Peptides against a protein of PDB entry 4BOS. Designs and how they scored, part 155

Target 1, 163 residues: chain A of PDB entry 4BOS
Amino acid sequence: PVLTRTVVPADNSCLFTSVYYVVEGGVLNPACAPEMRRLIAQIVASDPDFYSEAILGKTNQEYCDWIKRDDTWGGAIEISILSKFYQCEICVVDTQTVRIDRFGEDAGYTKRVLLIYDGIHYDPLQRNFPDPDTPPLTIFSSNDDIVLVQALELADEARRRRQ
Target 2, 163 residues: chain A of PDB entry 4BOS as posed
Amino acid sequence: PVLTRTVVPADNSALFTSVYYVVEGGVLNPACAPEMRRLIAQIVASDPDFYSEAILGKTNQEYCDWIKRDDTWGGAIEISILSKFYQCEICVVDTQTVRIDRFGEDAGYTKRVLLIYDGIHYDPLQRNFPDPDTPPLTIFSSNDDIVLVQALELADEARRRRQ

## One batch from the design tools (peptide; made by RFdiffusion4, then SolubleMPNN)

Design b1_p30_7_s3 (from b1_p30_7, 14 letters changed)
Fold by OpenDDE base, seed 1:
Structure b1_p30_7_s3 (fold): chain B 163 residues (1-163), chain A 30 residues (1-30)
Amino acid sequence: as target 1 above (163 residues)
Amino acid sequence: SEVLYSEEELKKKVEERKELDKRFYEALAK
């Protein structure tokens, strides 16, 4: 497929780095994680009714403190929040299941970005063009279903390679 | 840089995150 992955560091903050990469048009900045973690904590703290202890398994405040640690992993909560914050659909293709989970798919966003997930690590996806003068694309139309097919193909190949 | 975990530690982290997200998905479905 034309879709390719950029391997980001496996430093516990790969989700944040990957999201930042795709929403900023292909900027690799592993140092973005602390501020993004603070953003998550702020949003979680702002809605304790939804982000309740029943969901979090800990108090709202404890989760906020937990996610701000540099060694804790983000997940669906963070992806959901970041989708809303950046006003884009975030599509995560899972190499273990060869399935795409879409966050923000019903929000009416015009843009979508893609991540690839192997169960323990997130990487950003991008479309490379044959023209070497055309930079890779990380932000796609939310109507571009071809990129989703390409993501599934990439995931299939990754699974076969045990990646 | 990459962070290295033992298989046991990695399993624990995976399970913790998956359990958390499971509750979240269930909440979204309601």
Scores: peptide ipSAE 0.581, ipTM 0.903, DockQ to the pose 0.916
Fold by OpenDDE base, seed 2:
Structure b1_p30_7_s3 (fold): chain B 163 residues (1-163), chain A 30 residues (1-30)
Amino acid sequence: as target 1 above (163 residues)
Amino acid sequence: SEVLYSEEELKKKVEERKELDKRFYEALAK
């Protein structure tokens, strides 16, 4: 497929690294995780009514402390928050189900970014161009449905490799 | 660098995160 996967370290912070990569136009910086975790904690703390114990399974403060640890995994909560923060749709293609979960799809964002997820690890997706001197594209139009098809193709191929 | 987990540890982490996200999705669906 035209979309390609950039493998980031499996260091418990792959979600944050992957999001940072795509929203910054292809910058690989695993050291971004601590600050992004703090950002999540700050936003969670700002709305304890929404991010309640009923959702978190722990107090708001406990979750904030938990997500700031370097060994805890981000998930849908973090992706949702980061979508709002960066004002872009975040599309996650799951290689186990070959389905795309779209975060921020109804927010009216003009931009979308893509991640690939295998159940335990996140990686960023990018579009490479035939001209090697043209930098890869990581930020797409929210109207670009072709990129979603390409993501599904990539996920399907990944699933086949595991079979 | 990468961190290695046992299968049991990995399963625990997956379960923990999925439980969180499940509650989150349920809340959004209301």
Scores: peptide ipSAE 0.627, ipTM 0.930, DockQ to the pose 0.873
Fold by OpenDDE base, seed 5:
Structure b1_p30_7_s3 (fold): chain B 163 residues (1-163), chain A 30 residues (1-30)
Amino acid sequence: as target 1 above (163 residues)
Amino acid sequence: SEVLYSEEELKKKVEERKELDKRFYEALAK
C-alpha cells in the first residue's frame, strides 16, 4: 500500500474539494465548494463571540460574506470547523516544512483524513492498494501512525522536487 | 476551472490568509 496524492483543481476552492474528497471516501466533486462555504459562514455566524473581529480582522458578518465568495481561500478556521462537522481529525502535511498540523487531535475522534499543502494549494491524500480492484482508502484510524509517516515521506519527496 | 494569478496577486492572497490564520492560532493557544 502506498500513500498517493490526487491533484484537485486550483480554483480557489481546493481546500473544500480536498476535504470533501477524503471525508466522502474518495469522491471528487469540485462543485461542493459553494455549499461548504455556506456551512462555514453559518457556523462562524453562530458564534460571534469566538469568531470575533480580533480574530477575523473584519466583522463576523463581513467574514461570512467573504468566505462565501468563490475566489477566497479557506484555511485553518475552515479546517477546524470541518473537522468538528465531520467528526474526524484532519491532518495537513506541509511540503514546505515537512510537518503535520493536526486539527481535532484532542477531540477523541476515531477517524483521521489527510491533506497535503504547499502553501498555496491543498490536495487530498489516499492509500492505494496493489490490487486494482480494491478502492483507495481516504479515511484512516486515528491510531494509524504509519499513514502519518507515509505522509511525511510524501511531503519530503515533494519538497525535494520543489513541489 | 483553474484560476491563474500573477505573482503579486498570489502573494497578496497568501498574506491575507496567513495573517488570518495566525490570529486564529494565537486565539487557540490562549
Scores: peptide ipSAE 0.619, ipTM 0.925, DockQ to the pose 0.846
Fold by OpenDDE base, seed 3:
Structure b1_p30_7_s3 (fold): chain B 163 residues (1-163), chain A 30 residues (1-30)
Amino acid sequence: as target 1 above (163 residues)
Amino acid sequence: SEVLYSEEELKKKVEERKELDKRFYEALAK
């Protein structure tokens, strides 16, 4: 079994497409972005005390309108929200630093999913098996630390290739 | 579909997102 990436479109919504891919077991659907952006906006709007102007740099409503645009990028705020929504740990391996940022690591989730990030683009990661009858795995046990090691190795290789 | 940006435009988008995330992490650290 090897960890590989699936390249999703660089259409400003790669984060949402990538998250959807891994949490849905390997379904590539770039059309999922508008609804996911709306979900983010809804959750942000539901807690203006936490998602304050001090954090957002703009009013809560302005951020909600901003993130719903088709040309704006998601980030840590969106990943943290999606981790809670899907009740899973989201691990992001960075090819520039070869480090993993873990979202939801202290929430007690039993599942983890992985993304790879190069500073401007997110892609989903999956484990492929030699047996062609065994489908790729995108949802891992939160106890599976081997997959994190594999992610670091993949990121290191990607860095060498300037990916 | 794929979107193409100039290096300057890309830098701007990266900086905008990083500024947001920085404030977010700072808030979580309190």
Scores: peptide ipSAE 0.621, ipTM 0.926, DockQ to the pose 0.861

Design b1_p30_7_s4 (from b1_p30_7, 10 letters changed)
Fold by OpenDDE base, seed 4:
Structure b1_p30_7_s4 (fold): chain B 163 residues (1-163), chain A 30 residues (1-30)
Amino acid sequence: as target 1 above (163 residues)
Amino acid sequence: SAVEYSEEELAKKVEERKALDERFYAALKA
């Protein structure tokens, strides 16, 4: 089995597309972004005490409006929210630092999904199998630390190639 | 990301998101 990257469109919504891809078992659907953005806004709006101006750098309402735009980028806030929504650990391997940021690691989720991030773009990761009839795996056990090692290796290779 | 951005626009978006995420990370650890 080989951990591979699926390149999704660089259309400002790569995070949402990537998350959707992995949590849905490998479904590429860039059209998912608007609904996911609305979901983020709804959750952010529901907790203005946590999602405060001190964190957002703007009012809660302004952030909600901002994230619903088609041209704004999601990030750690969105990943954290989506981790809770989909009830899975979301692990993001960074090609610039060769580190993995884990979201939801203390929530007790049984599932783990992986993204790769280069500082501007998110892509989903999947495990491919030699048998072409066996579909790629995007949802891993939260106990599968091998996939994290593989992700780090993939990121390290990408960094060496300046990706 | 998006392919239509100039280098300057891209840099601004990167910094904006980075600052936002850093504040969030700090809050999570606080």
Scores: peptide ipSAE 0.606, ipTM 0.918, DockQ to the pose 0.739
Fold by OpenDDE base, seed 5:
Structure b1_p30_7_s4 (fold): chain B 163 residues (1-163), chain A 30 residues (1-30)
Amino acid sequence: as target 1 above (163 residues)
Amino acid sequence: SAVEYSEEELAKKVEERKALDERFYAALKA
């Protein structure tokens, strides 16, 4: 078994596409982004006390409008929200730092998914199996630390290759 | 990201998102 990267389009919505891919078991659907952006906006709008100008740097409403644009990038806010929505830990391995940022790690979720991030682009990670008839795995146990080690190794290799 | 962006445009996008997320991280730690 080997952890591999699936390259998704660099169309400003790679985070959403990548999250959708892993939480849905390996379904590539770039068209998922608009609805996911709306979901983010809905959740942000629902809690203006937390998602305040102090965080957003703009009004709650302005952020909601902004994130719904097809040319704006998601980030930690979106990952955090999506972690809660999909009830899974989202682990992002950064190729620049070779570090994993974990979202939802204290929520008690039973599953984790992994993304790889290079500072500008997100891609999903999956585990491939020797048997070609066994489909790749994108949803792991939240206590599967082996996959985290594999992700770090993959990120280290990517860093060396400037990926 | 988007392939059509120049390096300058990408840098701006990265900085905007970084600033936003840094404020968010700070809030999460509070």
Scores: peptide ipSAE 0.604, ipTM 0.917, DockQ to the pose 0.752
Fold by OpenDDE base, seed 3:
Structure b1_p30_7_s4 (fold): chain B 163 residues (1-163), chain A 30 residues (1-30)
Amino acid sequence: as target 1 above (163 residues)
Amino acid sequence: SAVEYSEEELAKKVEERKALDERFYAALKA
């Protein structure tokens, strides 16, 4: 088995498309972004004490309106929220630094999913199997540390290719 | 990301998101 990336559209919503892909078992649906943005806004709005102006750099309401735009980028806040919503650890391997940022690592989730990030674009990662009749795996055990090693190797190769 | 942006526009968007996320990470460590 080998870990590979699926390139999703660079349409300002690659983070949402990538998360949806991995948590839904490999479903590519770029049209998922508007609803996921609304979900983020809803959760941010529900906890103004945590998602404060000190963090957001703007009012809670302004952030909610901002993230619902089709041209704004998600980031760590969105990944953290989606990790909690889908009850899974989200691991992001960065090709620029060859490091993995883990979201939800201390929450006790049994599942983990992986994304690859190049500084401006997110793509989902999947494990492909030699048997073409066996579908790729996007949801891993949170105890599967081998997949993290494979992700680092993939990121290192991507860096060499300037990806 | 988006392929329609110039390098200057991309740099601006990257910095805006970076600043936002850095505040978030700082808050998590506090």
Scores: peptide ipSAE 0.602, ipTM 0.916, DockQ to the pose 0.736
Fold by OpenDDE base, seed 1:
Structure b1_p30_7_s4 (fold): chain B 163 residues (1-163), chain A 30 residues (1-30)
Amino acid sequence: as target 1 above (163 residues)
Amino acid sequence: SAVEYSEEELAKKVEERKALDERFYAALKA
Protein backbone atom coordinates (compact mmCIF):
# COMPACT_ATOMS: atom_id res chain seq x y z
CA PRO B 1 0.00 0.00 0.00
CA VAL B 2 1.17 3.48 -0.90
CA LEU B 3 0.02 6.90 0.20
CA THR B 4 -0.99 9.04 -2.75
CA ARG B 5 -2.15 12.57 -3.41
CA THR B 6 -5.36 13.53 -5.18
CA VAL B 7 -5.03 16.99 -6.69
CA VAL B 8 -8.11 19.12 -6.07
CA PRO B 9 -8.85 22.41 -7.84
CA ALA B 10 -6.88 25.49 -6.83
CA ASP B 11 -10.06 27.56 -6.56
CA ASN B 12 -9.50 29.18 -3.15
CA SER B 13 -11.51 26.40 -1.50
CA CYS B 14 -9.00 23.57 -1.68
CA LEU B 15 -8.94 23.12 2.10
CA PHE B 16 -12.67 22.54 2.28
CA THR B 17 -12.67 20.26 -0.75
CA SER B 18 -9.75 18.29 0.65
CA VAL B 19 -11.31 17.84 4.08
CA TYR B 20 -14.60 16.78 2.55
CA TYR B 21 -12.78 14.29 0.34
CA VAL B 22 -11.03 12.49 3.17
CA VAL B 23 -13.86 12.50 5.74
CA GLU B 24 -16.36 11.23 3.17
CA GLY B 25 -14.15 8.35 2.12
CA GLY B 26 -12.81 9.75 -1.12
CA VAL B 27 -15.62 11.83 -2.55
CA LEU B 28 -14.42 14.72 -4.68
CA ASN B 29 -16.97 17.52 -4.44
CA PRO B 30 -15.66 21.07 -4.93
CA ALA B 31 -19.23 22.33 -4.54
CA CYS B 32 -19.06 21.46 -0.83
CA ALA B 33 -17.18 24.66 0.02
CA PRO B 34 -20.05 27.16 0.44
CA GLU B 35 -21.80 25.10 3.11
CA MET B 36 -18.56 24.30 4.87
CA ARG B 37 -17.72 28.00 4.94
CA ARG B 38 -21.13 28.69 6.47
CA LEU B 39 -20.47 26.02 9.08
CA ILE B 40 -17.17 27.69 9.98
CA ALA B 41 -18.85 31.08 10.24
CA GLN B 42 -21.56 29.69 12.49
CA ILE B 43 -19.09 28.10 14.87
CA VAL B 44 -16.85 31.17 14.93
CA ALA B 45 -19.88 33.36 15.65
CA SER B 46 -20.92 31.06 18.49
CA ASP B 47 -17.78 31.78 20.50
CA PRO B 48 -16.72 35.42 20.19
CA ASP B 49 -14.76 35.18 23.43
CA PHE B 50 -12.37 32.63 21.97
CA TYR B 51 -12.52 33.79 18.36
CA SER B 52 -11.71 37.34 19.40
CA GLU B 53 -10.38 40.27 17.45
CA ALA B 54 -7.00 39.56 19.01
CA ILE B 55 -6.91 36.27 17.12
CA LEU B 56 -8.83 37.18 13.99
CA GLY B 57 -7.29 40.58 13.33
CA LYS B 58 -10.83 41.77 12.70
CA THR B 59 -14.14 41.58 14.52
CA ASN B 60 -15.80 38.21 14.91
CA GLN B 61 -18.59 39.33 12.59
CA GLU B 62 -16.12 40.54 9.98
CA TYR B 63 -14.31 37.21 10.02
CA CYS B 64 -17.57 35.34 9.59
CA ASP B 65 -18.39 37.46 6.57
CA TRP B 66 -14.84 37.09 5.28
CA ILE B 67 -14.61 33.30 5.48
CA LYS B 68 -17.94 32.96 3.66
CA ARG B 69 -16.47 34.68 0.60
CA ASP B 70 -15.56 32.32 -2.21
CA ASP B 71 -12.09 33.83 -2.61
CA THR B 72 -10.74 33.59 0.95
CA TRP B 73 -8.54 30.81 2.23
CA GLY B 74 -9.18 28.52 5.14
CA GLY B 75 -6.41 27.64 7.52
CA ALA B 76 -5.68 26.40 11.01
CA ILE B 77 -8.90 27.86 12.43
CA GLU B 78 -10.98 26.00 9.88
CA ILE B 79 -9.04 22.75 10.25
CA SER B 80 -9.46 22.86 14.02
CA ILE B 81 -13.19 23.46 13.70
CA LEU B 82 -13.65 20.76 11.08
CA SER B 83 -11.68 18.28 13.18
CA LYS B 84 -14.19 18.78 15.98
CA PHE B 85 -17.17 18.73 13.66
CA TYR B 86 -16.18 15.49 11.96
CA GLN B 87 -14.79 13.99 15.16
CA CYS B 88 -11.47 13.03 13.63
CA GLU B 89 -7.83 13.97 13.89
CA ILE B 90 -6.72 15.99 10.88
CA CYS B 91 -3.04 15.65 10.09
CA VAL B 92 -1.47 18.13 7.70
CA VAL B 93 1.91 17.30 6.23
CA ASP B 94 3.81 20.35 5.00
CA THR B 95 5.97 19.88 1.91
CA GLN B 96 8.02 22.98 2.70
CA THR B 97 9.13 21.83 6.14
CA VAL B 98 8.39 18.09 5.96
CA ARG B 99 6.54 18.29 9.25
CA ILE B 100 3.09 17.17 10.31
CA ASP B 101 0.69 19.42 12.18
CA ARG B 102 -1.94 17.44 14.01
CA PHE B 103 -5.34 18.87 14.84
CA GLY B 104 -7.50 17.11 17.39
CA GLU B 105 -4.65 14.92 18.59
CA ASP B 106 -5.71 15.24 22.24
CA ALA B 107 -9.44 14.79 21.65
CA GLY B 108 -9.40 11.00 21.80
CA TYR B 109 -10.69 10.49 18.27
CA THR B 110 -10.36 7.00 16.83
CA LYS B 111 -10.05 8.26 13.26
CA ARG B 112 -7.40 10.29 11.47
CA VAL B 113 -7.34 11.84 8.02
CA LEU B 114 -4.44 13.40 6.16
CA LEU B 115 -3.88 16.45 4.01
CA ILE B 116 -0.77 17.64 2.21
CA TYR B 117 0.02 21.35 2.20
CA ASP B 118 2.58 23.32 0.18
CA GLY B 119 2.08 26.74 1.74
CA ILE B 120 -0.67 27.85 -0.62
CA HIS B 121 -2.63 24.70 -1.50
CA TYR B 122 -4.18 21.73 0.30
CA ASP B 123 -4.71 18.30 -1.22
CA PRO B 124 -6.15 15.14 0.30
CA LEU B 125 -4.15 11.97 0.84
CA GLN B 126 -5.33 8.39 0.52
CA ARG B 127 -3.82 4.93 0.75
CA ASN B 128 -3.94 2.91 -2.44
CA PHE B 129 -3.73 -0.85 -2.17
CA PRO B 130 -2.03 -3.30 -4.52
CA ASP B 131 -5.27 -5.24 -4.81
CA PRO B 132 -7.30 -3.39 -7.42
CA ASP B 133 -10.50 -4.66 -5.78
CA THR B 134 -9.67 -2.86 -2.54
CA PRO B 135 -10.77 0.78 -2.68
CA PRO B 136 -8.48 3.58 -1.51
CA LEU B 137 -8.58 4.41 2.18
CA THR B 138 -8.88 8.00 3.42
CA ILE B 139 -9.88 7.37 7.03
CA PHE B 140 -7.19 5.78 9.16
CA SER B 141 -6.93 4.60 12.72
CA SER B 142 -5.58 7.26 15.04
CA ASN B 143 -3.11 4.57 16.12
CA ASP B 144 -1.79 4.13 12.58
CA ASP B 145 1.54 5.91 12.80
CA ILE B 146 2.81 4.17 9.68
CA VAL B 147 0.61 6.43 7.60
CA LEU B 148 2.33 9.43 9.20
CA VAL B 149 5.70 8.05 8.16
CA GLN B 150 4.37 7.55 4.66
CA ALA B 151 3.04 11.11 4.65
CA LEU B 152 6.46 12.45 5.58
CA GLU B 153 8.05 10.42 2.81
CA LEU B 154 5.49 11.73 0.35
CA ALA B 155 6.09 15.29 1.51
CA ASP B 156 9.83 14.88 1.17
CA GLU B 157 9.41 13.66 -2.38
CA ALA B 158 7.06 16.56 -3.10
CA ARG B 159 9.63 18.96 -1.68
CA ARG B 160 12.24 17.58 -4.05
CA ARG B 161 9.81 18.15 -6.91
CA ARG B 162 8.93 21.62 -5.56
CA GLN B 163 5.30 20.63 -5.10
CA SER A 1 -5.04 28.73 -3.46
CA ALA A 2 -5.80 30.16 -6.86
CA VAL A 3 -3.80 30.08 -10.07
CA GLU A 4 -5.08 33.45 -11.25
CA TYR A 5 -3.26 35.46 -8.58
CA SER A 6 -0.10 37.38 -9.34
CA GLU A 7 2.93 36.53 -7.29
CA GLU A 8 2.47 39.73 -5.33
CA GLU A 9 -1.19 39.05 -4.64
CA LEU A 10 -0.40 35.48 -3.69
CA ALA A 11 2.31 36.58 -1.29
CA LYS A 12 -0.11 38.96 0.36
CA LYS A 13 -2.73 36.26 0.81
CA VAL A 14 -0.14 33.87 2.20
CA GLU A 15 1.04 36.41 4.74
CA GLU A 16 -2.47 37.33 5.80
CA ARG A 17 -3.42 33.70 6.34
CA LYS A 18 -0.13 33.01 8.09
CA ALA A 19 -0.78 35.86 10.50
CA LEU A 20 -4.20 34.43 11.31
CA ASP A 21 -2.81 30.96 11.86
CA GLU A 22 0.05 32.14 14.05
CA ARG A 23 -2.30 34.08 16.32
CA PHE A 24 -4.55 31.04 16.50
CA TYR A 25 -1.71 28.66 17.33
CA ALA A 26 -0.58 31.01 20.07
CA ALA A 27 -4.08 31.07 21.51
CA LEU A 28 -4.32 27.27 21.49
CA LYS A 29 -1.11 27.00 23.48
CA ALA A 30 -2.15 29.67 26.01
Scores: peptide ipSAE 0.604, ipTM 0.917, DockQ to the pose 0.751

Design b1_p30_8_s1 (from b1_p30_8, 20 letters changed)
Fold by OpenDDE base, seed 1:
Structure b1_p30_8_s1 (fold): chain B 163 residues (1-163), chain A 30 residues (1-30)
Amino acid sequence: as target 1 above (163 residues)
Amino acid sequence: GLSEEEIAARKAALEAMKENMKRFFEELKK
């Protein structure tokens, strides 16, 4: 099996599209972002004491208004929230540094999903199988460290291509 | 998308894991 990248649209919502793809088992839906933005805003609004200005960099209300815009980007805070919501580890391999940031790694999740990030764009990763009767896999065991090695290999190749 | 029941269940799980979330965000800010 080979880990491969699915290129999603390079719009302001690539993170949300990518997360949706992997957690839904390989469903590409570029129109998913508005609902995911609303979901994050609702979660943040539900706990203004925890989601403080110190964490958000802005007031709770300002963040909620900001994240619901169609032209704002998701980042580490949003990934952390989505990891908790979907109850899975989200692993982001960075093609600039060839490193993996693991969100939710200490939460005890049994599942992990993988994204690839180049500094401005997120794409989802999936494992393709040589057997045509076996569909691609986007949800992995949290004990599957082979997939992390494969992700690093993809990142290294991507870095070489930019060179 | 997710059903209303699934959303409610996941939100309950988030509340139960609030302490873990606090620690996680503290580490993210470093």
Scores: peptide ipSAE 0.021, ipTM 0.541, DockQ to the pose 0.036; fails the geometry check
Fold by OpenDDE base, seed 5:
Structure b1_p30_8_s1 (fold): chain B 163 residues (1-163), chain A 30 residues (1-30)
Amino acid sequence: as target 1 above (163 residues)
Amino acid sequence: GLSEEEIAARKAALEAMKENMKRFFEELKK
């Protein structure tokens, strides 16, 4: 089994497309972004006392309006919310630093998904199997540390290509 | 496309949130 990268469109919604891909078992749907943006906005709007400026960096209402725009970039706060929503650990391997940032690691989730990030763009990661009839795996056990090693190897290779 | 300002802001947010991730997830709603 080999961990590989699936390239999604390089638009402002690459994070949402990538997350949707891995949590849905390998479904590429760039049209998912508006719905996911609305989902996040709905969650945030549901509790203005918790989702305050201290967390959002802007007012609750301003954030909701902002995240629903087609051209705003998703990041850490959105990943955290999506991790909680989908009840999975989201691991982001950074090709610039060759490090993995883990979201939801202390929540006790049984599953993890992986993204690769280059500072601008997110792509999903998947495990391919030798049997072409066996679909790739995008949801891993939270105890599977081998997949994390493989992700770091991918990031290291990407960094070396830039050198 | 993506602005440099947005990229910088999100990277800063990532660093800040990593320190409080456990408590953050305990309080997050869905």
Scores: peptide ipSAE 0.015, ipTM 0.441, DockQ to the pose 0.254
Fold by OpenDDE base, seed 2:
Structure b1_p30_8_s1 (fold): chain B 163 residues (1-163), chain A 30 residues (1-30)
Amino acid sequence: as target 1 above (163 residues)
Amino acid sequence: GLSEEEIAARKAALEAMKENMKRFFEELKK
């Protein structure tokens, strides 16, 4: 496949590191997680009526305290929030199922970013170019369906390597 | 990082898309 992955640290904050990488155009910053966690907590805290216990599975305050810990995992709720915050579609290709979960697909965003997920770890995806002076691309057009096919191919290859 | 103005703008956009988020969370519970 044309797409490649950048391996981020296998810590509890791999989702945040990966999202930060792709939305910032390919900046690897493992130290971004505390701020990302705080951002999500601030958004959730700002609307306790919407971010209710029914949605969060815990009280608004409990969630905010929980997500700001350095050892808690991010998931679908956080991806959804980050998609809307950064105004981009976040596509997660799963190597276990070789399927893409799309967050923000109906929001009308013009941009999409891609992550690869193996069931416990997130990594960012990028497109490399043969020209060494051209930096990798991490932000794609939401109309670029080819990149989704390439992501599926990458995931399928990853699954085969585990066999 | 983002400026306070940019953060405010994005929070406003998030607010405007509450309905979509609500549907998403409902689907997750299924």
Scores: peptide ipSAE 0.024, ipTM 0.511, DockQ to the pose 0.037
Fold by OpenDDE base, seed 4:
Structure b1_p30_8_s1 (fold): chain B 163 residues (1-163), chain A 30 residues (1-30)
Amino acid sequence: as target 1 above (163 residues)
Amino acid sequence: GLSEEEIAARKAALEAMKENMKRFFEELKK
């Protein structure tokens, strides 16, 4: 089995597309972004006391309007929310730094999913199997640290290619 | 997609884990 990258469209919603892909077991659906953006906005809007300007960097209303736009990029805040929403650890391997940022690592989730990030674009990662009847795996055990090592290897290779 | 019931359940989970989010954001500010 090998860890591979599935390239999603390089649009402003690549984070959402990538998250959807991994949490749905390998379903590529770029049209999922508006719904996911709305979901996040709904969650944020529902609790302005918690999702304050101090957390969001902008007012609650401004954030909700901003995140629902189709041309705004998701980041750490959105990943954190999605991690909790989907009840899984989201691990983002950064090709620029060759580091893994883990979201939800302290939540006790039994599942983890992986994304690869290059500074402007997110893609999902999956484990492919030789058996064609065995579908790719996108949801891993939170104890599977081997997949994290493999992700780092992919990131390191990507970095070397850019240099 | 998710059912309304699933969405409600997961939103409840988000609420229950707000403390973890607070810690996360505090770390981001460092």
Scores: peptide ipSAE 0.027, ipTM 0.581, DockQ to the pose 0.037; fails the geometry check

Design b1_p30_8_s2 (from b1_p30_8, 23 letters changed)
Fold by OpenDDE base, seed 4:
Structure b1_p30_8_s2 (fold): chain B 163 residues (1-163), chain A 30 residues (1-30)
Amino acid sequence: as target 1 above (163 residues)
Amino acid sequence: GLSAEEIARRLEELKKNEENLKKFFEKLKK
């Protein structure tokens, strides 16, 4: 088994496409972005006490209007929300720094999914198997630290390619 | 965008609301 990167479209919704891919077990559907944006907006709007300007960097209403646009980029806030929504740890390996940011690591989730980030674009990661009858794995155990090592190796290789 | 560290800091500052948020998310998963 080897950890591989699936390249998703380089549009403003690559984060949402990537998250959807991994949490749905490897389904590539760029059309998921509008719904995921609406989902996040709905979650944020439902709890203005928690999702305050202190968290969002803008008013609750402003954020909701902003995130529902099809040309705005998701980031750490959205990843955090999606981690909570899907009840899984979302690990983002950065190819620029070869570091992993873990979202939801303290929530006690049993599942872990992985994204790779190059500073401007998100892609999902999956484990491929040599057996063609075994589909790729995108949802890992939150205790699977081997996959994190593999992600770091993948990021390091990506960084070297850019050198 | 915001870093994971910054998000973590902000969430910690609003930790008093975590229980309500957890309950909300539990409802969403139903």
Scores: peptide ipSAE 0.024, ipTM 0.486, DockQ to the pose 0.048
Fold by OpenDDE base, seed 3:
Structure b1_p30_8_s2 (fold): chain B 163 residues (1-163), chain A 30 residues (1-30)
Amino acid sequence: as target 1 above (163 residues)
Amino acid sequence: GLSAEEIARRLEELKKNEENLKKFFEKLKK
């Protein structure tokens, strides 16, 4: 099996598209971004006492309005929230540093998904199988450390290709 | 992809795990 990336549109919503892809088992739907943004906003709005300005860097309401815009980028805060929502680790391999940031690693999730990040764009990762009748896998066991090694290798290769 | 019911369930579960989320956010600030 080979770990590969699926290139999603290079728009401001690539993070959401990528997360949706992996958590839904390999469904590419760029139109999911508005709903993903609304999902984040709904989660944040559901507990304004918890999601404070100290966490968000802005008021709860301001954040909700901001994240629902189609031209704002998701980042670590959004990944963290989505990790909790989908009850899985979200592992982001960075091609610039060839490192993996693991979101939700302390939550005891049994599942992990992987994204690749080049500093300006997120793409989802999947494992392709030699059997053409076996669909790619996007949701991995949290005990599968091999996939992390494969992600690092993929990131290193991407770095060499300036991707 | 998720039903309204499943989303609602996960939102409730998320609230139960907000303490861990807070700790993670604190790490991100450093």
Scores: peptide ipSAE 0.096, ipTM 0.666, DockQ to the pose 0.037
Fold by OpenDDE base, seed 1:
Structure b1_p30_8_s2 (fold): chain B 163 residues (1-163), chain A 30 residues (1-30)
Amino acid sequence: as target 1 above (163 residues)
Amino acid sequence: GLSAEEIARRLEELKKNEENLKKFFEKLKK
């Protein structure tokens, strides 16, 4: 397939590794997670009025301590924050439901990146080209709906393999 | 990665413009 996944380590930081991969143009760096976690915590701590218990499900301080742990999972809150921070739409295709959740879709970003999610683990997606001299693409136009279709096809195929 | 200066700039922008994020969180909570 044209759109492919790069399998990142199945650790609690797969979201951060995956996001880093796609926003950096295909750089696999599993060691990025601690810094990404600290970045999230810094952003959340900077605005306790906005990042309230209603949003976080815990106090601002508790969340910051929690997200900086090396064994806690990132999710929708973190994706939303990272979308804003990196100024790009983050599209997550779910292999269980074969649907795409778009984070930052209303922000007017010109770029989108894609992750694939199986209910537990996140992996980054990239477009491979037939020409071996053309490097894979991880950053797409926010108007590129073809890549979304390809992501859905990839997810559907993945779901079928697990069935 | 991003430079320290670019990170600082983006953090400042986040603090000043959280409307889109707020709207998104509202959607998530529904």
Scores: peptide ipSAE 0.083, ipTM 0.653, DockQ to the pose 0.036
Fold by OpenDDE base, seed 5:
Structure b1_p30_8_s2 (fold): chain B 163 residues (1-163), chain A 30 residues (1-30)
Amino acid sequence: as target 1 above (163 residues)
Amino acid sequence: GLSAEEIARRLEELKKNEENLKKFFEKLKK
């Protein structure tokens, strides 16, 4: 089994496409982005006390309007929200630093998914199997540290290729 | 913008509200 990346379109919604891919078990659907944006906006709007201006960097209403635009980029705030929503760790390996940021690390989730990030673009990661009849795996145990090592190796290889 | 670490810290500071949000998330996810 080898950890690999699936290249999603380099549009403003690559984060949402990538998250949707891994949490849905390997479904590539770039058209999911508007629904993902609306989902996040709905969650944020539901609790202005928790999702405060201190966290969002803007008012709750301003953020909701902003994130629903099709030309705004998702980041750590959106990943944190999606981690909570899907009740899983979202692990982002950075090819520039060869480090993993783990969102939801201390929440006690039993599942984790992985993304690869180059500073401007997100792609999903999956484990491929030698048997072509066995579909790739995108959802891992939160106890599976081997997949984190594999992600770091993949990121290091990408950095060496300047890719 | 804020780093992932800074945002994570701020979210942790508001964790007292997280339980209520989790319940909402589960309802929304159904």
Scores: peptide ipSAE 0.027, ipTM 0.499, DockQ to the pose 0.045

